# Peptides against a protein of PDB entry 4HTP, part 233

Target 1, 231 residues: chain A of PDB entry 4HTP
Amino acid sequence: SQTVASHVPFADLCSTLERIQKSKGRAEKIRHFREFLDSWRKFHDALHKNHKDVTDSFYPAMRLILPQLERERMAYGIKETMLAKLYIELLNLPRDGKDALKLLNYRTPTGTHGDAGDFAMIAYFVLKPRCLQKGSLTIQQVNDLLDSIASNNSAKRKDLIKKSLLQLITQSSALEQKWLIRMIIKDLKLGVSQQTIFSVFHNDAAELHNVTTDLEKVCRQLHDPSVGLSD

## One batch from the design tools (peptide; made by RFdiffusion4, then SolubleMPNN)

Design b2_p30_5_s4 (from b2_p30_5, 13 letters changed)
Fold by OpenDDE base, seed 1:
Structure b2_p30_5_s4 (fold): chain B 231 residues (1-231), chain A 30 residues (1-30)
Amino acid sequence: as target 1 above (231 residues)
Amino acid sequence: SSHAEEVERVLKEMRERMEKAREEAEEEEE
């Protein structure tokens, strides 16, 4: 069956996250998230108009927005140092060059942007002149590739992990890769709390998550903002 | 079909809005 996530470009989520991060006020951050969520729900209603008992929900997006709450997918086994080495290899960067050293020494301030310790931002500036302007991946495809990485990490298949990472990287813009890195590292730096994200999604979302610790169950049971836990 | 046309219309509206938002977001980081 078709899902909303199979139709929504990953770029659309990344653009929303970028706007949330750049917004200074809580109200503006909430507005950008709400606009994306409302559009998702509108598309869900159109896609599933004549279908009963659908299991499709906001879960594919929510698990990327709140990656620290992931319980279905196993650990990736990926750190910043591994990504740095992969980018140096993939982009054919000189090992003693400025860009390679920025990636490897990401904790040391070397640039004008004050982004020391934020590997994703450092990677963005290295990637911007070298990558696609627009990615081709859907949210579903990103999740499938991340599932593959986690599964192959558990199975200790390093070659297959590299293959899936290369597919993600080669089909993504610099901006999309910035956010993908933050999703893998599980730190989005949005400037809004988990509680705020849940409260915008549904009034009962935080309570249901506290009891179940199941993000998919939260998204499925509370898909309709007008239907509460007691209904 | 009327259903397929409705789905494509809603998706198009979302894409147009998000494309504009991406362009704005990329310009602010330069």
Scores: peptide ipSAE 0.163, ipTM 0.749, DockQ to the pose 0.585
Fold by OpenDDE base, seed 4:
Structure b2_p30_5_s4 (fold): chain B 231 residues (1-231), chain A 30 residues (1-30)
Amino acid sequence: as target 1 above (231 residues)
Amino acid sequence: SSHAEEVERVLKEMRERMEKAREEAEEEEE
């Protein structure tokens, strides 16, 4: 069955997240999230207009926005050091070169940008002059690749993990990779709370999540912002 | 900044694509 996530570029989500992160005020952060969500809901309504009982929801996006609440997908087994080594290999960076050292020593303040400890930002600046300007992945494809990584990590298939990571990296812009890294590490640094995200999504979302701890159920049951839990 | 402009461009394109897909889906039902 067709899903909204299969039509939405991952770049669009990343751009939204970037705007949220850069916004100073809570109101502006909320606005950017709401605009994306409203567009998603409108697309859903159009896509599924003649279909009853669809299971499609905002879940594919929500699980990337709130990756710390992921319960369906198992652990990736990926750390910053692994990503650093992968980028050094993939980009053919000299191991003793400035960029390789920045990636490996990401916790040490070596740069002018104050990005110490933020591996994703350090990676972004290394990737920006080297990567595609526009990625080609949809949100669905990103989730499929992340599912593959988690599954293969559980199965201890390191070669297949590397393959899926390479697909993610080679088909993503530097900006998309910055956000992808943050999703994998489960720290988006948006400057808005989980509660705020839920409150914008649906008034009952936080309550339902507290009871079920199931992000997909939250997204599915509360897809319509006008229909509450008691309805 | 060139980065901010790029972000705005992508978001605009997203909205336009979603709107177009909505219109196309509505037309297919008529």
Scores: peptide ipSAE 0.071, ipTM 0.652, DockQ to the pose 0.034; fails the geometry check
Fold by OpenDDE base, seed 5:
Structure b2_p30_5_s4 (fold): chain B 231 residues (1-231), chain A 30 residues (1-30)
Amino acid sequence: as target 1 above (231 residues)
Amino acid sequence: SSHAEEVERVLKEMRERMEKAREEAEEEEE
C-alpha cells in the first residue's frame, strides 16, 4: 500500500528539523513544524483521495521526531562509541588522526565549534567533506532500516546490525546522518517540548497520548485537526 | 553558509513536490 512516508525524502524531514533547531524563538520553531505537518496532511489527502479508511498517518514521521516515545521498536543497542568505531572503519580514518580522535573523544572536544558532548555535531563535521551532498532514502526506508536494526539487536546478530547501519550511512548526506544519529540516541535537541509538538499536531494529542501511550494511535485517531476526541 | 543553502534547497524541492501532488490531485477530480 502507498503511504505518504514512502514518497517523502528523509532529507525533507532533516531540513525541517535543522530549521527548527536553528530558530531562536518558540513561534518560529512552531511555524517550521506546522509547515511540514500541513504539507504532509495535504499530500495525504491527495494520495488517498479515492481511498476511505486508510491506516496511513503522520506516525512514520512523528516516531522520528519524538524517538523517546517509541514503543513499537525494541532497543537499538547502539551507542556513540559503536558509531565512532564504525565511522573510523567506513571512512578509513587514520586511528591516530585528528578526525578519529574527535569521534572517540567526543565528550572532551578540543575543537572551535563548542560542540562538547554532542556526538552528532562532531560526526557532521567529519562527514561533511566526505559524504554525498544529497541522500536517497525516504522516511519509510529509514524506518524499515531502523526496524531491522532493532530486530537484529534483539536477535544478537551484530553483523546484520552493521549491514543495516552501512545502508543508512552510505545513502545519506552528512546533515541526514547528524539527525539520524540523534534519532538513534533519542535526543534531537530541537529546543521545543514534547507538549509543544503535540499541541501543534492536535489540541487533544497530549491527552490521548497520556491515556494510551500509543503514538501511532494518537497520529491515526487525531489525523484531522478539526475532529476532536469528543466528536 | 553552505549548510543553510543546502537546507533551503531541500525545502524548496519539498514544496515543489507537495504543490505538484496537490495539482495532480485536483486534476483527478476533473
Scores: peptide ipSAE 0.072, ipTM 0.662, DockQ to the pose 0.035; fails the geometry check
Fold by OpenDDE base, seed 2:
Structure b2_p30_5_s4 (fold): chain B 231 residues (1-231), chain A 30 residues (1-30)
Amino acid sequence: as target 1 above (231 residues)
Amino acid sequence: SSHAEEVERVLKEMRERMEKAREEAEEEEE
């Protein structure tokens, strides 16, 4: 079945997240998220106009925006150190080189940008001159690859984990990888609370999530912002 | 079909907006 997530580039989500992060004011952050969400809903309505009882929802995007609330997907087993080593290998970075050392020592201020402790930002600057300008992955494909990583981590298939990570990296821009890293590490640093994200999505979203802890159910039941839980 | 055209139109509008947003976001980092 066709889903909105199968049509929306991962780059579109990353661009929205980037705008949210760069925005200083809460109102601007909310605006950028709302614009993405409204566009998603509009596309959903168009895509499913002749179809009743669809299970499609904002969930594929929401689980990437709020990765700490993920309950369906098992743990990735991926940490910054693993990603650093992977990037050094993949990019063929000299082990004693400046960029390799930045990735390995990401907690130590080694650069002028003040990005100490933010592995994703450090990775971004290393990747920017070396990666594609635009990725090719959809939100659905990103989720499929992340599902593969989690499944293979559970199965202790380290080689297959590496394969899926390489696919993600190879098909993503530096900006997309910055956000992907943050999704995997489960820290987006958007400067907006979970409650704010839920409030923009639907007035009843926080309440329903608190009761169910099921992000997919929240996204399905509260797909229409005009239809409440009591309706 | 009118449905397919509508889907393509909405997707195009979304992509154009998001692409512009990406370009602006990348330019601010240069």
Scores: peptide ipSAE 0.188, ipTM 0.757, DockQ to the pose 0.634

Design b2_p30_6_s1 (from b2_p30_6, 15 letters changed)
Fold by OpenDDE base, seed 4:
Structure b2_p30_6_s1 (fold): chain B 231 residues (1-231), chain A 30 residues (1-30)
Amino acid sequence: as target 1 above (231 residues)
Amino acid sequence: MEKELEELQKKFEEKIEEIEKKREEEEKKE
């Protein structure tokens, strides 16, 4: 079935997240999120105009924006050290080279950017001169690959995990990979609380999530901002 | 930042227009 997520480039989400992160103050951060959400809802309405009983919702995006609330996927089993080694291999970086050492020692301040401890930012700068300028993945495709990673981690299929990671990496820009890493590690560093995200999404979202702990249910039941839990 | 938002919005709008156009074309064939 056609979903909004199958049409929205992952790059668009990443661009929104980048804007949110760079914005100073809560109001600007909220604005960027709201604009993306509104565009998503408009797209949903257009896509499903003749279909009233669709299960499609903001969930595919929301689970990437609030990855710490993911309950459907099992653990990825991916850490920064694994990603560092993968990038060193994939990019054929000299193991004793500056870039390899930056990735491996991401917790140690090595330079002027103050990015110590933020593996995703360190990876971004290493990737920027080496990766595609524009990614090709949709939000749906990203979720499918992440589902594959989680499933294969549960099944202890390390080679298949690597395969899915390679697909993500090779089809993503440096910026998209920065955000993808943060999604996998479950730390987006947006500077906006979960409560704020829920409040912008729907007035009843936080309450419904607190009761159900089901992010998909929250997104589906509260898809329409004008229809509350009591309705 | 505003320019980047406008560009994002434009992309979504273009996609919506494409979907709507396809639907109109399908409805005309029925």
Scores: peptide ipSAE 0.035, ipTM 0.567, DockQ to the pose 0.929
Fold by OpenDDE base, seed 2:
Structure b2_p30_6_s1 (fold): chain B 231 residues (1-231), chain A 30 residues (1-30)
Amino acid sequence: as target 1 above (231 residues)
Amino acid sequence: MEKELEELQKKFEEKIEEIEKKREEEEKKE
């Protein structure tokens, strides 16, 4: 089935998240999120113009923006240390080199940029001179790969987890990988609350989520910002 | 419908290109 997520580049979401993070004020952060959401809704309306009964919604993006609310996908079983080792291997970094040590000791303040404790930022600087300038993944493809990781973690298939991670990494820019890491670790550091994200999405979103704890149901039932819970 | 989808897709691509360009400009200043 055709979904909006199958057409939206993951790079566009990451770029939006980067803009939100860099914005100083709440209003500017909200504006960037709203612009992405509005573009998504317009694309949905165009894609599904002749189809009344669609299950497609903002859920594929929302579950990446609010990864702490994920209930459908099981745990990834991925920690920063695993990612560090993977990057050292993939990038053929000298094990005793500065970049390898930065990744392994990401909690220690070794850099001038104040990135201590943020593995995703440390990874970004290591990846920037070594990775693709532009990624090729859609939001749907990212979610499919993340589903694979979670499923294989549940099944204790470590080699298949590594395979899916390599697909994500090799098809992503340094910026996309920064955000992907934050999605996996479930800490985006956007500087906006969950409540703010829900309030921008739909006025009734927070209430429906509090009752159902089902992010997909929230996105599907409240897809139209003009249609409330009581309608 | 195809034209409308293509136009929307193009807007996403343009946003990506703008960000890439800004990054390249920032990297040249560093």
Scores: peptide ipSAE 0.057, ipTM 0.595, DockQ to the pose 0.028
Fold by OpenDDE base, seed 3:
Structure b2_p30_6_s1 (fold): chain B 231 residues (1-231), chain A 30 residues (1-30)
Amino acid sequence: as target 1 above (231 residues)
Amino acid sequence: MEKELEELQKKFEEKIEEIEKKREEEEKKE
């Protein structure tokens, strides 16, 4: 079946997340998230206009926005050090070079940007001058690749994990990779609370999530903002 | 960078419109 996630570019989500992060005020952050969500709902209505009882929901995006609440997908088994080594290999960076050392020693304050301890930001600046490809992945494709990584981690298939990571990296812009890293590490640094995200999604979302701890159920049951839990 | 972000959002909106148009065309053929 067709899903909204199969049509929405991952770049659009990353763009929204970047706007949220750069916004200073809570109200502005909320506005950017609401605009993306409203566009998603409109797309859903258009896509499924002639279909009743679809199971499609905001879940594919929500699980990337709130990756710390992921319960369906098992652990990736990916750390910053693994990603650093992968980027050094992929970009053919000299091991003793400045960029390789920045990636490996991302916790050490290096440089003027105050990005110490934020591996995703360090990676972004290394990737920006070197990443020439435009992002081509949909949200569905990103989730499929992340599912593959988690599954292969459980199966201890390191070669297949690397393959899926390479697909993510080679089909993503530097900005998209920054956000992918944050999704994998489960720290988006948006400056908005989980409660705020839920409240914007649906008035009953926080309550339903607190009871079920099932993000997919929250997204499916509360897909319509006008239909509450008691309805 | 801000302009690029706006362009991406515009593409998402354009895709919604394309889907709506396709559905309208299908409904007219039935």
Scores: peptide ipSAE 0.057, ipTM 0.628, DockQ to the pose 0.655; fails the geometry check
Fold by OpenDDE base, seed 5:
Parts: structure tokens; C-alpha cells; sequence
Structure b2_p30_6_s1 (fold): chain B 231 residues (1-231), chain A 30 residues (1-30)
């Protein structure tokens, strides 16, 4: 079935998240999120113009924006140390080299940029000169690969986990990988609260989520911002 | 409907390209 997520580039979500993170004011952060959401809703209306009662919603994007609220997908079993080792292997970095040591010792302030303790930022600077400028993945493809990782982690299939991670890495820009890492670790550092994200999405979203704890249900039932839960 | 979807896809792509271009310009100034 055709979904909005199958058409939206993952790069667009990452660019939106980057703008939100860089914005100092709450109003600017909200504006960037609203612009992405409005574009998504417009695309949904166009895609499903002749279809009634579709189950498609903002959920594929929302679960990446609020990864700490994920309840459908099982644990990835991935930590920063695993990613560091994977990048060293994939990029053929010398083990005693500066970049390998930065990835492995990401908690130690070794750099001028004050990024100590943020593995995703350290990875970004290592990846930037080595990765594709533009990724090719859609939001749907990213979610499919993340589902594969979680399922294979549960099944203890390490080789298949590595395969899915390699697909994510090789088809993503350095910026997209920075955000992928943050999604996997479940810390986006956007500087905007969960409550604010819900309030921008729909006025009743926070309440419905508090009752159901089901992010997909929230996105589906409150797809139209003009239609309340009681309507 | 197909034309409308193509236009929306094009707008997403253009927005991505503009963001990438701005980042490249900022990086050249550093």
C-alpha cells in the first residue's frame, strides 16, 4: 500500500530536525516542525484523494521524532561502542588513528568543538569527508531497516543486524547518519519538549497519548488538526 | 493527482537541495 512515508526522503526529516536543533527560540523550533507537518498532511491529502478510511498517518515520522515513546519496535541492542567499531571497520580507519580514537573515546573531550559525550556529533565530523553528500532512503525504508534490526536483535542474528546497519550507513549522508544514531540511542537533543511536539501536532494529542500510550493511535485518530477527539 | 504528487515531491527535493546548499556555503565560510 502507498504511504506518505514511502515518498518522503529521510533527508527532509533530518534537515528539519537539524533546523529545530539549531534554532534558539521555541517559536522558531515550532515553525520548522509545523512546516514539515503541514507538508506531510498536504501530501497525504493528495496521495489519498480518492481513498476513504486509510490507515496511513504521521506515525512513521512521529516514531522517529519521539523514539523514546516507541512501543511497537523492540530494543535494537545497539550502543555507541558497537557503532564506533562498525564505523572503524566500514571506513577502514586505522585503529590507532585520531578518528578511530575519537569514536571509541567519545566521552573524553579531545576536540575543540565541545561535542564531548555526543557520539552522533563526533561521528558526523568523521563521516562528513567520507560519506555521500545526499542519501537515497525514504522514511519508510529507514523504518523497515530499523524494524529488521530490532527483530534480528531479538533473534540474536548479529550478521543480519550488521547487514541492515550497513544498508542504513551506505545510503545515508553524514547528517542523516548523525540523526539515525540519535534515533537509535533515543536522544535527539532537539531542545523542544514532547509536550510541545504533541501540542503542535494536535491539541488533544498529549491527552490521548497519556491514556493510550499508543503513538500510532494518536497519529491516526488525530490526523486532522481541526477534528477533536470528542467530535 | 499524479501531477500534484510529482509537484509535492519536487518541492520536498528542492527544499532538501536548498538546505544542502546553505550548509555547503556555511562550511566554506568556516
Amino acid sequence: as target 1 above (231 residues)
Amino acid sequence: MEKELEELQKKFEEKIEEIEKKREEEEKKE
Scores: peptide ipSAE 0.083, ipTM 0.633, DockQ to the pose 0.028

Design b2_p30_6_s2 (from b2_p30_6, 17 letters changed)
Fold by OpenDDE base, seed 3:
Structure b2_p30_6_s2 (fold): chain B 231 residues (1-231), chain A 30 residues (1-30)
Amino acid sequence: as target 1 above (231 residues)
Amino acid sequence: DEKELEELQQKFEEKIAKIEKEREEKEKLE
């Protein structure tokens, strides 16, 4: 069956996350998330109007927004140093060049932007002049590739991990890659709490997650904001 | 940058509208 995630561009999620991060106030952060969620629900209703008992939910997006709560997907086995080396190779950066050194020494303050220790931001500035302006991946495709990475990491298939990473990188803008890196590292730095994300999604979401620790169950059972746990 | 982000969100809305239209057309043919 078709899913909402198969239609939603990954760029739409990344744009929302970027707006949330740049917003100073909690209210503005909530607004941007709510707008994305409302659009998702509207799309779901349109896509599934003639289909009863669908299992499709917000889970494909939620697991990327709250990657630290991921329990289905195994560990990626990817660190910043691995990504740095991959980008140096892929972008054919001189190993002794400024950009290669920025990626490798991302913890050292070398830049004017104060982004020391944030690998994703450092990568963004290196990628911006070198990458596609617009990505082509859907949220489902991103999740499929991330699933492949995790599975191949468990199987110790390093070449297949590299293949999936290359597919992600080559089909993504610099902005999308910034957020993808943060999803892989499991630190989005949104400036909004997990509790706030759950509260916007559904009033009972935090409670159900505390009991089940299952993000997919939370998204499926509480798909309709008007239907509570006691109903 | 901000304008580009808005355009991307608009494309999502356009996709919704397209799906709704395609469904309506299918329902008329059935």
Scores: peptide ipSAE 0.225, ipTM 0.692, DockQ to the pose 0.676
Fold by OpenDDE base, seed 1:
Structure b2_p30_6_s2 (fold): chain B 231 residues (1-231), chain A 30 residues (1-30)
Amino acid sequence: as target 1 above (231 residues)
Amino acid sequence: DEKELEELQQKFEEKIAKIEKEREEKEKLE
């Protein structure tokens, strides 16, 4: 079955997240998220216009925006050090070179940018001159690859984990990879609370999540912003 | 319905293109 996530470029989500992060005020951060959500809902309505009882929801995007609330997908088994080594290999960076050392020693202030301790930002600057300007992945494809990584981690298939990571990396821009890294590490640094994200999504979302701890159920049951839990 | 979906898809692409252009322009000024 066709899903909204199969049509929405991952680049659109990443661009939205970047705007949210760069915005200083809460109102501006909320506006950017709302615009993305409204576009998603509009597309959903058009896609499913003649279909009743669809299970499609905002969940594919929400689980990337709130990765710390993920319960369906198992652990990736990926840390910054692993990603650093992978990038050094993939980009053929000299091991003793400046860029390789930046990735490996990401916690140490090495540059003028106050990015110390943020591996994703350090990776972004290394990737920017080396990666595609535009990625080709949809939100669904990103989730499929992340599912593959988690499944293969559980099965201890390190080679297949690497394969899926390489597919993500080679099909993503530097900006998309910055956000993908943050999704994998489960720290987006958006400057907005989980409660704020839920409140924009649906008035009852925070309450339902507190009871169920199931992000998919929250997105499915509260898909329509006009229909409450008591409805 | 198909036309509406195509138009909505195009809007996603246009939005991305606009944001990418704005980012490139900003990065050139930095």
Scores: peptide ipSAE 0.326, ipTM 0.804, DockQ to the pose 0.028
Fold by OpenDDE base, seed 2:
Structure b2_p30_6_s2 (fold): chain B 231 residues (1-231), chain A 30 residues (1-30)
Amino acid sequence: as target 1 above (231 residues)
Amino acid sequence: DEKELEELQQKFEEKIAKIEKEREEKEKLE
């Protein structure tokens, strides 16, 4: 069956997250998230207009926005050091060069941007002049690749992990990769709380998540913002 | 239904293109 996630470009989510991060006020951050969510719901309604009892929900996006709440996927087994080495290899960066050293020593302040400790930002600046301007991945495709990474990590298939990572990297812009890294590391740095994200999604979302700890159930049961938990 | 989906898809693409353009313009000014 068709899903909303199979139609929504990953670039749209990343652009939304970028706007949220850059926004100074809570109200602006909420507005950007709400606009994305409303667009998703509108697309869902159109896609499923003639279909009842669909299992499709906001879950594919929500699990990327709140990656620390992921319970379906096993651990990726990916750290910043692994990504640094992968980028050095993929981009054919000199190992003793400035950009390679920035990636490897991401915790040490090397520049004026104050990006120390934020590997994703450091990676962004290295990737920007070297990567595609526009990515081609949908949210569904990103999730499929992340599922593959988690599964292969559990199976100790390092080569297959690398393969999936290469697919993600080669089909993504620098901005998309910045956010993908943050999703994998499970730190988006949005400047909004989990509770705020849930409250914008649905008034009962935080409560249902506290009881079930199942993000998919939360997204499915509370898909309609007008239908409450007690309804 | 197909037309509506196409229109919605186009809106996603237009939104992305607009945001990308705005970023490029900002980066050129920095």
Scores: peptide ipSAE 0.325, ipTM 0.800, DockQ to the pose 0.028
Fold by OpenDDE base, seed 5:
Structure b2_p30_6_s2 (fold): chain B 231 residues (1-231), chain A 30 residues (1-30)
Amino acid sequence: as target 1 above (231 residues)
Amino acid sequence: DEKELEELQQKFEEKIAKIEKEREEKEKLE
């Protein structure tokens, strides 16, 4: 069955997240998230116009926006050091070169952008001159690849993990990879609270999540912003 | 329904293209 996530470019989510991060005020951050959510709901209504009782929801996007609340997908087993080594190999960076050292020593201030300790930002600047300008992945495809990584980590299949990571990297822009890294590490640094994200999604979302701890149930049961928990 | 979906899909692409252009213009000015 077709899902909204199979149509929404991953680039649109990443662009939204970038706009949220760059916004200074809470109100502006909320506006960018609301615009993305409204577009998603509009597409859902059009896609499922002739179908009743669909299970499709905002969950595929929400689990990427709030990756720390992920309970369905197992651990990736991926750390910054692994990603650094992978990028050095993939980009054929000299091991003693400036860019390789930036990736490996991402915690040490290099003085350029104040991005010390943020591996995703360090990676972004290394990737920007080297990667595709436009990615080709949908949100569904990103989630499928992340599912593959988690499954293969559980099975201790390191080569298959590398294969899925390479598929993500080779089909993503530098900006998309920045956000993908943050999703994997589970730290988006948006400057908005979990409570704010839930409140914008639905007035009862925080309450339902506190009871169920199930992000998919929250997204499915509260898909319609006009229908509450008591309805 | 198919036409409406195509139009909505195009809006996603147009939104992305607009934002990318705005970022590129900003980066050139910096």
Scores: peptide ipSAE 0.290, ipTM 0.786, DockQ to the pose 0.028

